# Peptides against a protein of PDB entry 3KDP, part 93

Target 1, 230 residues: chain A of PDB entry 3KDP
Amino acid sequence: PFLIFIIANIPLPLGTVTILCIDLGTDMVPAISLAYEQAESDIMKRQPRNPKTDKLVNEQLISMAYGQIGMIQALGGFFTYFVILAENGFLPIHLLGLRVNWDDRWINDVEDSYGQQWTYEQRKIVEFTCHTPFFVTIVVVQWADLVICKTRRNSVFQQGMKNKILIFGLFEETALAAFLSYCPGMGVALRMYPLKPTWWFCAFPYSLLIFVYDEVRKLIIRRRPGGWVE

## One batch from the design tools (peptide; made by RFdiffusion4, then SolubleMPNN)

Design b2_p16_8_s4 (from b2_p16_8, 14 letters changed)
Fold by OpenDDE base, seed 3:
Structure b2_p16_8_s4 (fold): chain B 230 residues (1-230), chain A 16 residues (1-16)
Amino acid sequence: as target 1 above (230 residues)
Amino acid sequence: DFEKKFKEWLEELKKV
């Protein structure tokens, strides 16, 4: 988010502190939960191959999958950001290069895509209104990510959700999202204004997309072991 | 090759 903020010169979609809360708060318990996940049934049935070569390949495959999912997460966040700004009169194309004028407190006549003038205070309100939904979108997308990461090849329906630590991780990140979104003072402390409940649902299509993507990927891997999709 | 490039890209992203 910060890189796109710099490159595209758009209003800041997500605060740095909020990013740290995602990285440290929402990812830690899930990462631990994966260490306690039950062994995948197909992994246990495989004879030990050469540990050095096979481990490297598997690590690469996992890294690629996580990277792809991470990109989808970022896209989900940015989608939510652009939707909110568009609903407030700022179309995505209009946001390009707008940061300098947006962040200037002395410019009180920044025009939106419809010619409406926005004061500095109004602009900052809408900017901070984007931070919370962006964060929540990431969390909701992470739900799908956590669930799909339980297995490498098997469907979630085959492996099940028996890992209590994973379930705890899902609740923890959701609770953190709710806390950051609705706790008094978060608007001042983290520049995260209260979220309309409807925005929690904005990320659900992306969570579903990730879920479907991973299930399809796993299905292809099962049908064509050693294919390019691995 | 794509996986290797993607991993390199991810490592570069981690450095930022």
Scores: peptide ipSAE 0.000, ipTM 0.225, DockQ to the pose 0.015
Fold by OpenDDE base, seed 1:
Structure b2_p16_8_s4 (fold): chain B 230 residues (1-230), chain A 16 residues (1-16)
Amino acid sequence: as target 1 above (230 residues)
Amino acid sequence: DFEKKFKEWLEELKKV
């Protein structure tokens, strides 16, 4: 996300605080929860036929899968970001290259896509309004990620939600998202302005996409053991 | 004061 911000020269879609909240707040407990997840029966029983090659292939495939999921997650965040900015008059095309003028406090006449002039303060309010829903989008997408990551081969429907730590992680990240979104002072403190409850649903298509993607991936792995998708 | 300090801290974090 930050690389796209630099390359596209768009207004900052997520603050450093939101990144820290993701990395330290939302990802850590889920990661711990996954460590306590009972290893898939097939993973524990499957002795690597060749420990060196099978481990390397598995690590590469896991890295690719997590990389792909991370990309979908980022796309979800950016989608929410662009929707919010578009609703405020800034179309995605207009945001390209706008950062320099956007971040200049002395320019108080930055025009949106409809010719409306925005003061620096107004622009920053809109920018910070994007931080919360971006974060929330990440959290909502992470719900799917956490649920799917507990299994590598088996469907989520087969393993179910048995891990209490995973459930706690989902609750914690949701509670954190709600706290950061609605607690008084968070807008000033974290530059995470209050989010309309409807924005929580903007991430749901992406969560579903990740879920479907992973279930399809797992289905392919089950049908073609040892395939490149594994 | 806390909000101001926290805001300053956040701005400092943004510089990193």
Scores: peptide ipSAE 0.000, ipTM 0.278, DockQ to the pose 0.036; fails the geometry check
Fold by OpenDDE base, seed 5:
Structure b2_p16_8_s4 (fold): chain B 230 residues (1-230), chain A 16 residues (1-16)
Amino acid sequence: as target 1 above (230 residues)
Amino acid sequence: DFEKKFKEWLEELKKV
């Protein structure tokens, strides 16, 4: 998200506080929960053909898969960001290069895509309105990510949801998202303005995409053991 | 010390 902010010179889509809440608040409990997950039946019984090379290949493939999932998460956040700004009169093309004027406190006549002028205060309200749904989008997409990380080869439907710590992690990150989104004073204290409940649904297509992607990947791995997709 | 520095850092970030 920060790289796109620099390259495209757009208004800040994700605040520092939201980044910290993601990295420290939402990711820690789920990561610990994975250590307590039950062993996958097919992984633990398979002896590696070559312990050195097969381990390295598997680690690289897992790293690439997580990198791809992270990119889909970021795309989901940016999609929500662009939709909110478009609903407020700022089309995506108009946001390119707008950051300099957007962040200038002395410019109170920044025009949107329809010729409406926005004061600095009005622009910051819209920006802070984007921070919350970006965060919520990441949380909703993380639901799918956490569920798929439970297994490497087996379908989620085959393994089930037996890890109570993982379930607790899902509730914790959702409760944090609800607190940051709807608690009075969060707009002033954390630059996270309240979110309309309808914006939670903007992330669902991306959550579904991650789920489908991982199920297809796992299906390919089961049909072709030792392939490049593993 | 870490909690104090973190809180100070958060307050500085709020000023930006």
Scores: peptide ipSAE 0.000, ipTM 0.253, DockQ to the pose 0.027
Fold by OpenDDE base, seed 4:
Parts: sequence; structure tokens; C-alpha cells
Structure b2_p16_8_s4 (fold): chain B 230 residues (1-230), chain A 16 residues (1-16)
Amino acid sequence: as target 1 above (230 residues)
Amino acid sequence: DFEKKFKEWLEELKKV
């Protein structure tokens, strides 16, 4: 998200605090889940025939999968961001290069895509209105990621412990999202304004996309063991 | 076309 903010020079889609909440709150549980999965896998694996190559392949697979999923997550967040801004009169094309004027407190006549002038305060309200939905979108998309990780070809017994970690992760992320979205004072403290319940659903297409993507990936891997997708 | 479809989609979302 921050890279696109820099590259496209758009208004800040996600606040620093929200980014920290994602990194520390939402990404930590998946990372822990992976660490446990790896530890369990290492305990249950017969000595890999070639530990160096098998580990490297697995690390590359995981890295690539997470990279791809992360891109889809970012796309989901940005989609939500653009939707909210578009609903407030700022079409995506108009946002390109707008950051400089957007962040200038002395410019109180920034025009939207429809010629409406926005004061600095109004712009910041809209910006902060985007932070919470963007965060929630990431959380909802992460639900899909976590569930996908669960459906990996692991033995039924390994699925049980992974399920508990998964459920805990889902709960933690959801609780954090709810706290940040609806707790009084979060708008002032974290610049995260309350989220309309409808915005929780805007992420669902992307969650579905992740599911489809992962199933297709798994299907390709199953059909072509040792292919580039591995 | 994308912008039009996006607007249409937004309008549909507003009706929800």
C-alpha cells in the first residue's frame, strides 16, 4: 500500500498506525501459524532425501505464495480505498498526483472529479474514512488466506492443530478490526473513523479471488509436480 | 469502460 502511495502519488490510503496494526496484529498470527506448521512438519517429516533442496523449494514456494497473496491483499485494500474515494467524488484517475495538494493544509479548494471543492479538513476526514475500511478489507482477505493455508495437503491430524491456530488468528484479527473500527476515540487517536457495516462486504470478492487463485495454483501443482508454480 | 463499469458497480453497491 505504501509503495503505491509513493509511486502513484495518491492520498495516503492507510495510516501508519493502521499499517502497524496489520503488521503486528494480523500478520503475526499467520507467521506464527507457519512457524508451527513448519515445526510440526519437521517433526513428522521423514528425513528429507535432500534437506537443502527440499527446504529451499519449500521456502521459495511459501515466499512466492505469500508474495502473490500479499499482492491480492493489497489490491483488495486499494479497491476499497478507491471505492470510498469515488463515493466521495474522487475518481481513481483524479487521485493520481493529487497527494501534494491533498496534504497541503493551505489549499482549501482541491476539486474532486465533479468540480466540488474540498477544504483540507474535509479531505482529511475522507482520507481517515478510508483507513478503517482499508484495514478491514485486509483483515477479511487475510481470512481467506488463513483458510487457504488450512486446506493445504496436510494429514488430517495436522489439520486439527492448524485449525486451532487458524481459529485463534481469525478471532484475533476480527477482534482487532472491530476494536479499531468501533471503539470510541479511535477516530481521534488512530485517525480511523467508524466503519459502515457494508464495507465489510466489499472485501469478499477479493477473498473469493484468493480462494480461486489458490485452488487453481494447487490444481496446477497437482497436475504438474515440479513445475514453475512449485 | 472500466470507469463506467466501476460506477455502475458502485451504484449497485449503494442500492444494497
Scores: peptide ipSAE 0.000, ipTM 0.233, DockQ to the pose 0.035

## One batch from the design tools (peptide; made by RFdiffusion4, then SolubleMPNN)

Design b2_p17_1_s1 (from b2_p17_1, 12 letters changed)
Fold by OpenDDE base, seed 1:
Structure b2_p17_1_s1 (fold): chain B 230 residues (1-230), chain A 17 residues (1-17)
Amino acid sequence: as target 1 above (230 residues)
Amino acid sequence: SEVLKKLFELIEKLIKE
């Protein structure tokens, strides 16, 4: 998100504090909860890896985790961001290069895509209005990400949802997202303005996409062990 | 290099906000 913010010179889609809330608040507990997940049915039947030849973290894993899933997450966030800005009169094309004027507090006549002028304060309200939905989008996408990370090969339907700590983590991150979205004062404290409940649904297609993608990936791995998808 | 410079400038701006 931050790279696109710089490259495209768009208004900041996600604040630094919000990023910290994602990294520390929503991701940490769920990630730790995976330590309590039951082993895959076949994990103990696998041969020990050769520590000299078999990298624990290989390029394929990095590509999958950071390249593919991360891109889908980012797309989900940006989709929500662009939808909100579009609803406020700023079409995605108009946002390109707008950052310089957007962030200038002395410019109070920045025009939207429809010729409406926006003061600096109004622009910042809209910007901060995007932070919460972007954050919530990431959280909703993380539901799928967390669930798919339970196993490497087995379907979620095969592994099930037996980890109570993982379930707790899902509730915790959701509760935190709700708290940050709706608690009074969060707009001032975290620059996270209240979110319409309907915006939670904007992330669901991407969450589903990740889930389906990973299930298909796992299905391919099960059918073709040792393939390039693994 | 320009992207990095812009990145740092942006980070500095964000820290000052």
Scores: peptide ipSAE 0.000, ipTM 0.222, DockQ to the pose 0.015
Fold by OpenDDE base, seed 3:
Structure b2_p17_1_s1 (fold): chain B 230 residues (1-230), chain A 17 residues (1-17)
Amino acid sequence: as target 1 above (230 residues)
Amino acid sequence: SEVLKKLFELIEKLIKE
């Protein structure tokens, strides 16, 4: 989010403090929970990794984690951001290069896509209104990401949801997201204004997309072992 | 820059639908 803020010169979609809340808060327990996941049913049939030749983190894993799933997560967040700004009169194309004028407190006549003028204070309210739903979108997408990370080959339906620590992690990150979204004072402290409950659902299509994508990928791997999709 | 513009246009289209 911050890189796009700089490169595209758009209003800040997600505050730095909120990013830290994701990295340290919402991701910590879920990540640890994966250490307690049950082994896949076929794990004992796989040859052990050769520690001299095989990397723990390979190019395929990096491609999947950052190149595919990470991009879908980012797209989900930015989709929410652009929807909110569009609902407030700022179409995505109009946001390009707008940051300089947007962040200037002395400019009180920044025009939206419809010619409406916005004061600095009004613009900052809209900006901070984007932070919470962007954050919540990431959390909701992370639900699917966490669930798909349970296995490399088996379907989630084959593996099941027996990991109590993983389930706890899902509740923890959701509770944290709700706390940050609705606790009084978060607008001042974290620049996260209260979230309309409807925005929680904005991320659901992306979570579903990730889930379906990974299940299809795993299905292909099971049917064609050693394929390029693995 | 051109790729970003096209992406933003695509997003804009999706929002309007």
Scores: peptide ipSAE 0.005, ipTM 0.250, DockQ to the pose 0.024
Fold by OpenDDE base, seed 2:
Structure b2_p17_1_s1 (fold): chain B 230 residues (1-230), chain A 17 residues (1-17)
Amino acid sequence: as target 1 above (230 residues)
Amino acid sequence: SEVLKKLFELIEKLIKE
């Protein structure tokens, strides 16, 4: 998100403090929870592999898969960002190069895509209105990510939801998202304005996409052991 | 810049749909 902010010169989609909240609050606890996940039923049935060649290949493929998931997460956040700005009169194409004027306190006549002029204060309200939905979108997408990461090959339907720590992680990140979204003072403290409940559902298509992607990936791995998809 | 513009146009199209 921050790289796109710099490259495209768009208004800041996600605040630095919010990024820290994601990293420390919504990523770490779920990641730790995965350490307590039960072993896959098929892991112990696999024959020993060459630890040098097979590990390297698997690490590359896993890195690629997680990279793809991360890209889908980022796309989900940006989708939410662009939808909110579009609803407020700023179409995505109009945001290109707008940052300089957007952040200038002395420019109070920044035009939207429809010719409406926006004061600095109004622009900042819209910007901060984007932070919370972006964050919540990431959390909702992380639900799918956390659920799929508990296994390498087994379907979620096969492995089940037995890890109480993982379940706790899901509730914890959701509770944190709700707290940051609706607690009074978050607009001042974290530049996260209150979120309309409808925005929680904006990420669902991306969560579903990640889920389907991983289930298909795992299905291919089960059908073709040692394939390029591992 | 051109690639970004095309991407943003695509997003805009998707939003209007």
Scores: peptide ipSAE 0.006, ipTM 0.245, DockQ to the pose 0.023
Fold by OpenDDE base, seed 5:
Parts: structure tokens; C-alpha cells; sequence
Structure b2_p17_1_s1 (fold): chain B 230 residues (1-230), chain A 17 residues (1-17)
């Protein structure tokens, strides 16, 4: 999100506080819960890793974790961001290069795509209104990301949902997201204004996409062991 | 890391009870 903010010069889609809430609040408990996941049924049928040639984190794992899944997460967040701004009169094309004028406190007549003028305070309310749905979108997508990380080769349907700590992690991150989104004073303290409950559903297609993508990937790995997708 | 480990051990205990 921050790279796109710099490159495209758009209004800030995700604040620093919301990023910290993701990194320190919502991701930590779920990540540790994976240490308690049961071993896959076929783990002992695999050949031992060569520690000299086979890195623990190979290029495929890096590409999956930071490239493919991370990009789908970002797309989900940006989709929510652009929809909210469009509903408030700012079409995506109009946002390109707008940041300089958007962040200038002395400019109180920034025009939207329909010629309506926005004061600095009005613009900041809209910006902060985008931060919360973007954050919630990431949390909803993280549900799928956490579930797919349970296994490397087996389907989630084969592995099941027996890890109670992982289930607790999903509820914890969701409860934290709801608290940060709807608790009174979060708009002032964290610049996270309340969102309409309907925005929680905006991320569901992306969560489903991640889940389907990973299940297909795992299916390919099971059918063709040692392939480039492993 | 050690503090986090202790926190998760506590959570694990709470879930098992």
C-alpha cells in the first residue's frame, strides 16, 4: 500500500497505525498457532531435505508468501479503498497525482470527479474512513491465508480444523478488528473511523480466490511432486 | 520471542481447560 501511495501519488490508503495493528495485533497470534498444527499425513514419505542445497525458505516459498498471496491481499484492500472513494465522488483516475493537493491544509477547494469542492477536514474524514475498511479487508483475507498455511501439500479438507489455538487466533484477530473498527474514540486515537458492516463482505471474493488458488496449487503438487509450484 | 512463547503457553493452557 505504501509503495503505491508513493508511486501513484494517491491519498494514503492505509495509515501507519493500521499497519502496526496488523503486524503486532492481528498477525502474531495466528502465526504462532501454526506451530501447533498437526503434521501432514505424508510428511514421513518425503525425502529428507539436503541442508547444503535446499534452503528452508526457497525462492518458491518467497514468491508465494510475499509475491502472489501478498499481491492478492493488496488488491483486495485497494478495491475496497477505490470503491469507498468512488462512492464519495472520487473516481480512481482522478486520484492519480491528487495526494499533494489532498494533504495540503491550505487548499480547501479540492474538486472531486463531479466538480464538488472538498475542504481539508472533509477530505481527511474520507481518507480515515478508507483506513478502517482497508484494515478489515486485510484481516478477512488473512483468514484464508492462515487456513491455507496449515498444510503444504494436503488439502484443508483432508487436514481438517482440529487446531484449537488456530481457531482461537481467528476469533482473536476478528475481535480485535471489530474493536478497532467500532469502539468509540478510535477515530481520534487511531484515525480509524467506523465502517458500515457491509464492508466486511467486500473482501470475501478475495479470500475465496486465495483459498481456491492454494487448493489448486496443492492439487498440482500432489499430482506432480517436485514441480516448480512446490 | 520468549515472552511470546510464554504468552502462547498461557493461551494453550486456557484453551485446554
Amino acid sequence: as target 1 above (230 residues)
Amino acid sequence: SEVLKKLFELIEKLIKE
Scores: peptide ipSAE 0.000, ipTM 0.256, DockQ to the pose 0.036

Design b2_p17_1_s2 (from b2_p17_1, 11 letters changed)
Fold by OpenDDE base, seed 3:
Structure b2_p17_1_s2 (fold): chain B 230 residues (1-230), chain A 17 residues (1-17)
Amino acid sequence: as target 1 above (230 residues)
Amino acid sequence: SEVLELLKKLLEEFIEN
């Protein structure tokens, strides 16, 4: 989010402190949960492959999978960001290059896509209104990521949700999201204004998309072992 | 350097606010 903020010169979609909360709060427990995930039954039955060649292949597969998931997470967050700004009169095209004027406290006549002028204070309210939904969108998308990452080949429905640590991780990140979204004072402390409950649902299509994509991918791998999708 | 300066500015604004 921060890189796109700089490159595209758009208003800041997510606060730096909130990014730290994601990195330290929402990623640690999931990472631990994956370490305690039950070995996939298919992995246990695999003949020992050549350790040198297999390590490289596995690293490439892991990097591609996490890279793709990360891109979908980012897209989900930015989608939510652009929807909120569009609802407030700022279309995505108009946001390009707007940062300089947006962040200038002395400019109180920044026009939106419809010619409405916005004061600095009004712009900052809209900006901070985006932070919470963006964060929550990432968390909701991470639910799907956590669920799908427990297996490489087997369906989630086949292995089930037996990992208590994974369930705890899902609860922890959800609780953190709820705390940051609804605790009084977070608007001042973290620049995260209270989230309308409707925005929780904005991320669900992306979460579902990731889930469906991974299930389809795994299904293809099961049907065509050794295929290019693996 | 610009990224670091921007981060510094954001941190300063956060502390002052």
Scores: peptide ipSAE 0.000, ipTM 0.271, DockQ to the pose 0.017
Fold by OpenDDE base, seed 5:
Structure b2_p17_1_s2 (fold): chain B 230 residues (1-230), chain A 17 residues (1-17)
Amino acid sequence: as target 1 above (230 residues)
Amino acid sequence: SEVLELLKKLLEEFIEN
């Protein structure tokens, strides 16, 4: 998100406080939950491999998979951001290069894509309105990410949802998202304005995409053990 | 360096706001 903000010079899609809430609030419990996950049923069925070369290749492939999932998460957040700004009159093309004028408190006549003028205060309200749904989108996409991280090769349908700590992590993350989104005073304290409940569903296509991507990946790994996808 | 400068500006704006 931050790299796209710099490159495109768009209004800030995600605040620093929101980033800290993601990194410290939503990721810790899930990370701990993975340490307590049960071993896969097929791990002990693997043929002996060269421990030096195959470990390195495997670590690289895992790193690439996490990188791809992170990119899908970012795309989901930006999609939600652009939809909200478009609903408020700012089309994506108009946002390119707008940051300088957007952040200038002395410019009170920034025009949207339809010629409506926006004061600095109005623009900041819209910006902060985007922070919450961006965060919520990341949380909803992380549901799928956490579920798929339970196994490396087995389908979610085969492994099931047995880890109570992971389930607790999902509820904790969701509760935090709801608290930050709807608790009175969060707009002032954290610059996160309340979100319409309908925006929680905006991330679902991306969660589904991650789920399908991982299931296909795992299916390929099961059919071609030792392949480049593993 | 440019990223750090932008981060610094964002932090300054955050503190001033």
Scores: peptide ipSAE 0.000, ipTM 0.262, DockQ to the pose 0.016
Fold by OpenDDE base, seed 4:
Structure b2_p17_1_s2 (fold): chain B 230 residues (1-230), chain A 17 residues (1-17)
Amino acid sequence: as target 1 above (230 residues)
Amino acid sequence: SEVLELLKKLLEEFIEN
């Protein structure tokens, strides 16, 4: 998100405080939960043919899979961001290069895609309105990511939800998201304005996409052991 | 390193706002 903010010169989609809440609050407990996840029975049964090369290939494949999931997660967040800005009159194409004027306190006549002028205060309200939905979108997508990361080859339906720590992590993320979204004063303290309950559902299509993608990937791995997708 | 960069940016935003 921050790299796109710099490269495209768009208004900041996610505040630094919110990013810290994600990195320290939502990512830490899930990462710990995954460390206690039981290894897949198929991973344990497969002796590496060559421990050195197979370990390296496995690390590269895991890194690539996490990279792909991270890209889908970012796309979900940006989709929510662009929808909110479009509802407020700023189409995605108009946001390109707008950052400099957007962040300037002395410019109070920034035009939207429809010619409406926005004061600095009005622009910041819209920007901060995007932070909470972006955060919640990430949390909802992380639910899918956590469930997927539990297994490498086996379907989620085959492995089941046996890890109580993982379940606790999902509840912790949800509780944190609810707290940051609805607790009085968060708009002033963290620049996270209250979220409409309907925005929780905006991320569900992306969570479903991640589940479908992972199940298809796992299906291919099961049908073609040792293939490029493994 | 990323947390430190985020903290630095937070501090910069607090100073500028």
Scores: peptide ipSAE 0.000, ipTM 0.299, DockQ to the pose 0.018
Fold by OpenDDE base, seed 2:
Structure b2_p17_1_s2 (fold): chain B 230 residues (1-230), chain A 17 residues (1-17)
Amino acid sequence: as target 1 above (230 residues)
Amino acid sequence: SEVLELLKKLLEEFIEN
């Protein structure tokens, strides 16, 4: 998100403190929870033919898969960001290169896509309005990510939801998202303004995309053991 | 340098707000 902010010179979609909350609050606990997931039945039964090469290949493939999931998460966040700004009069194309004027306190006549002038304070309110739903979008997409990461090959439908720690992680990140979204003072403390409940659903298409992606991936792995998708 | 300046500006805005 921050790299896109710099490259595209768009208004900041997600605050640094919010990023830290994602890393420490929503990513770490779930990641730890995944360490307690029951070993997949096929992983324990298959001895690596070559422990060094097979481990390296698996790590690369896992890293690639998680990288792809991370990209989908980021896209979900940016989608939410662009939708909110568009609803406030700023179309995505208009945001390109706007950052310099957007962040200048002395420019109080920044025009939106419809010619409406926005003061600095008004722009910052809209910017901070984007932070919360961006964060919530990441959390909602992470629900799918956490559920799928518990297995390498098995379908979510086959493995089920048996890990109590994983379930706890899902509730924890959801509770944190709700707290940050609705607790008074978060706008001042974290630059996260209150979220409309409807924005919780904005991430659902991306969560579904991750589920479909992973189920297809796992299906391919089951049909072609040792393939490039593993 | 530009990234650092941006980070600095963001930090300054955070402190002032």
Scores: peptide ipSAE 0.000, ipTM 0.263, DockQ to the pose 0.016

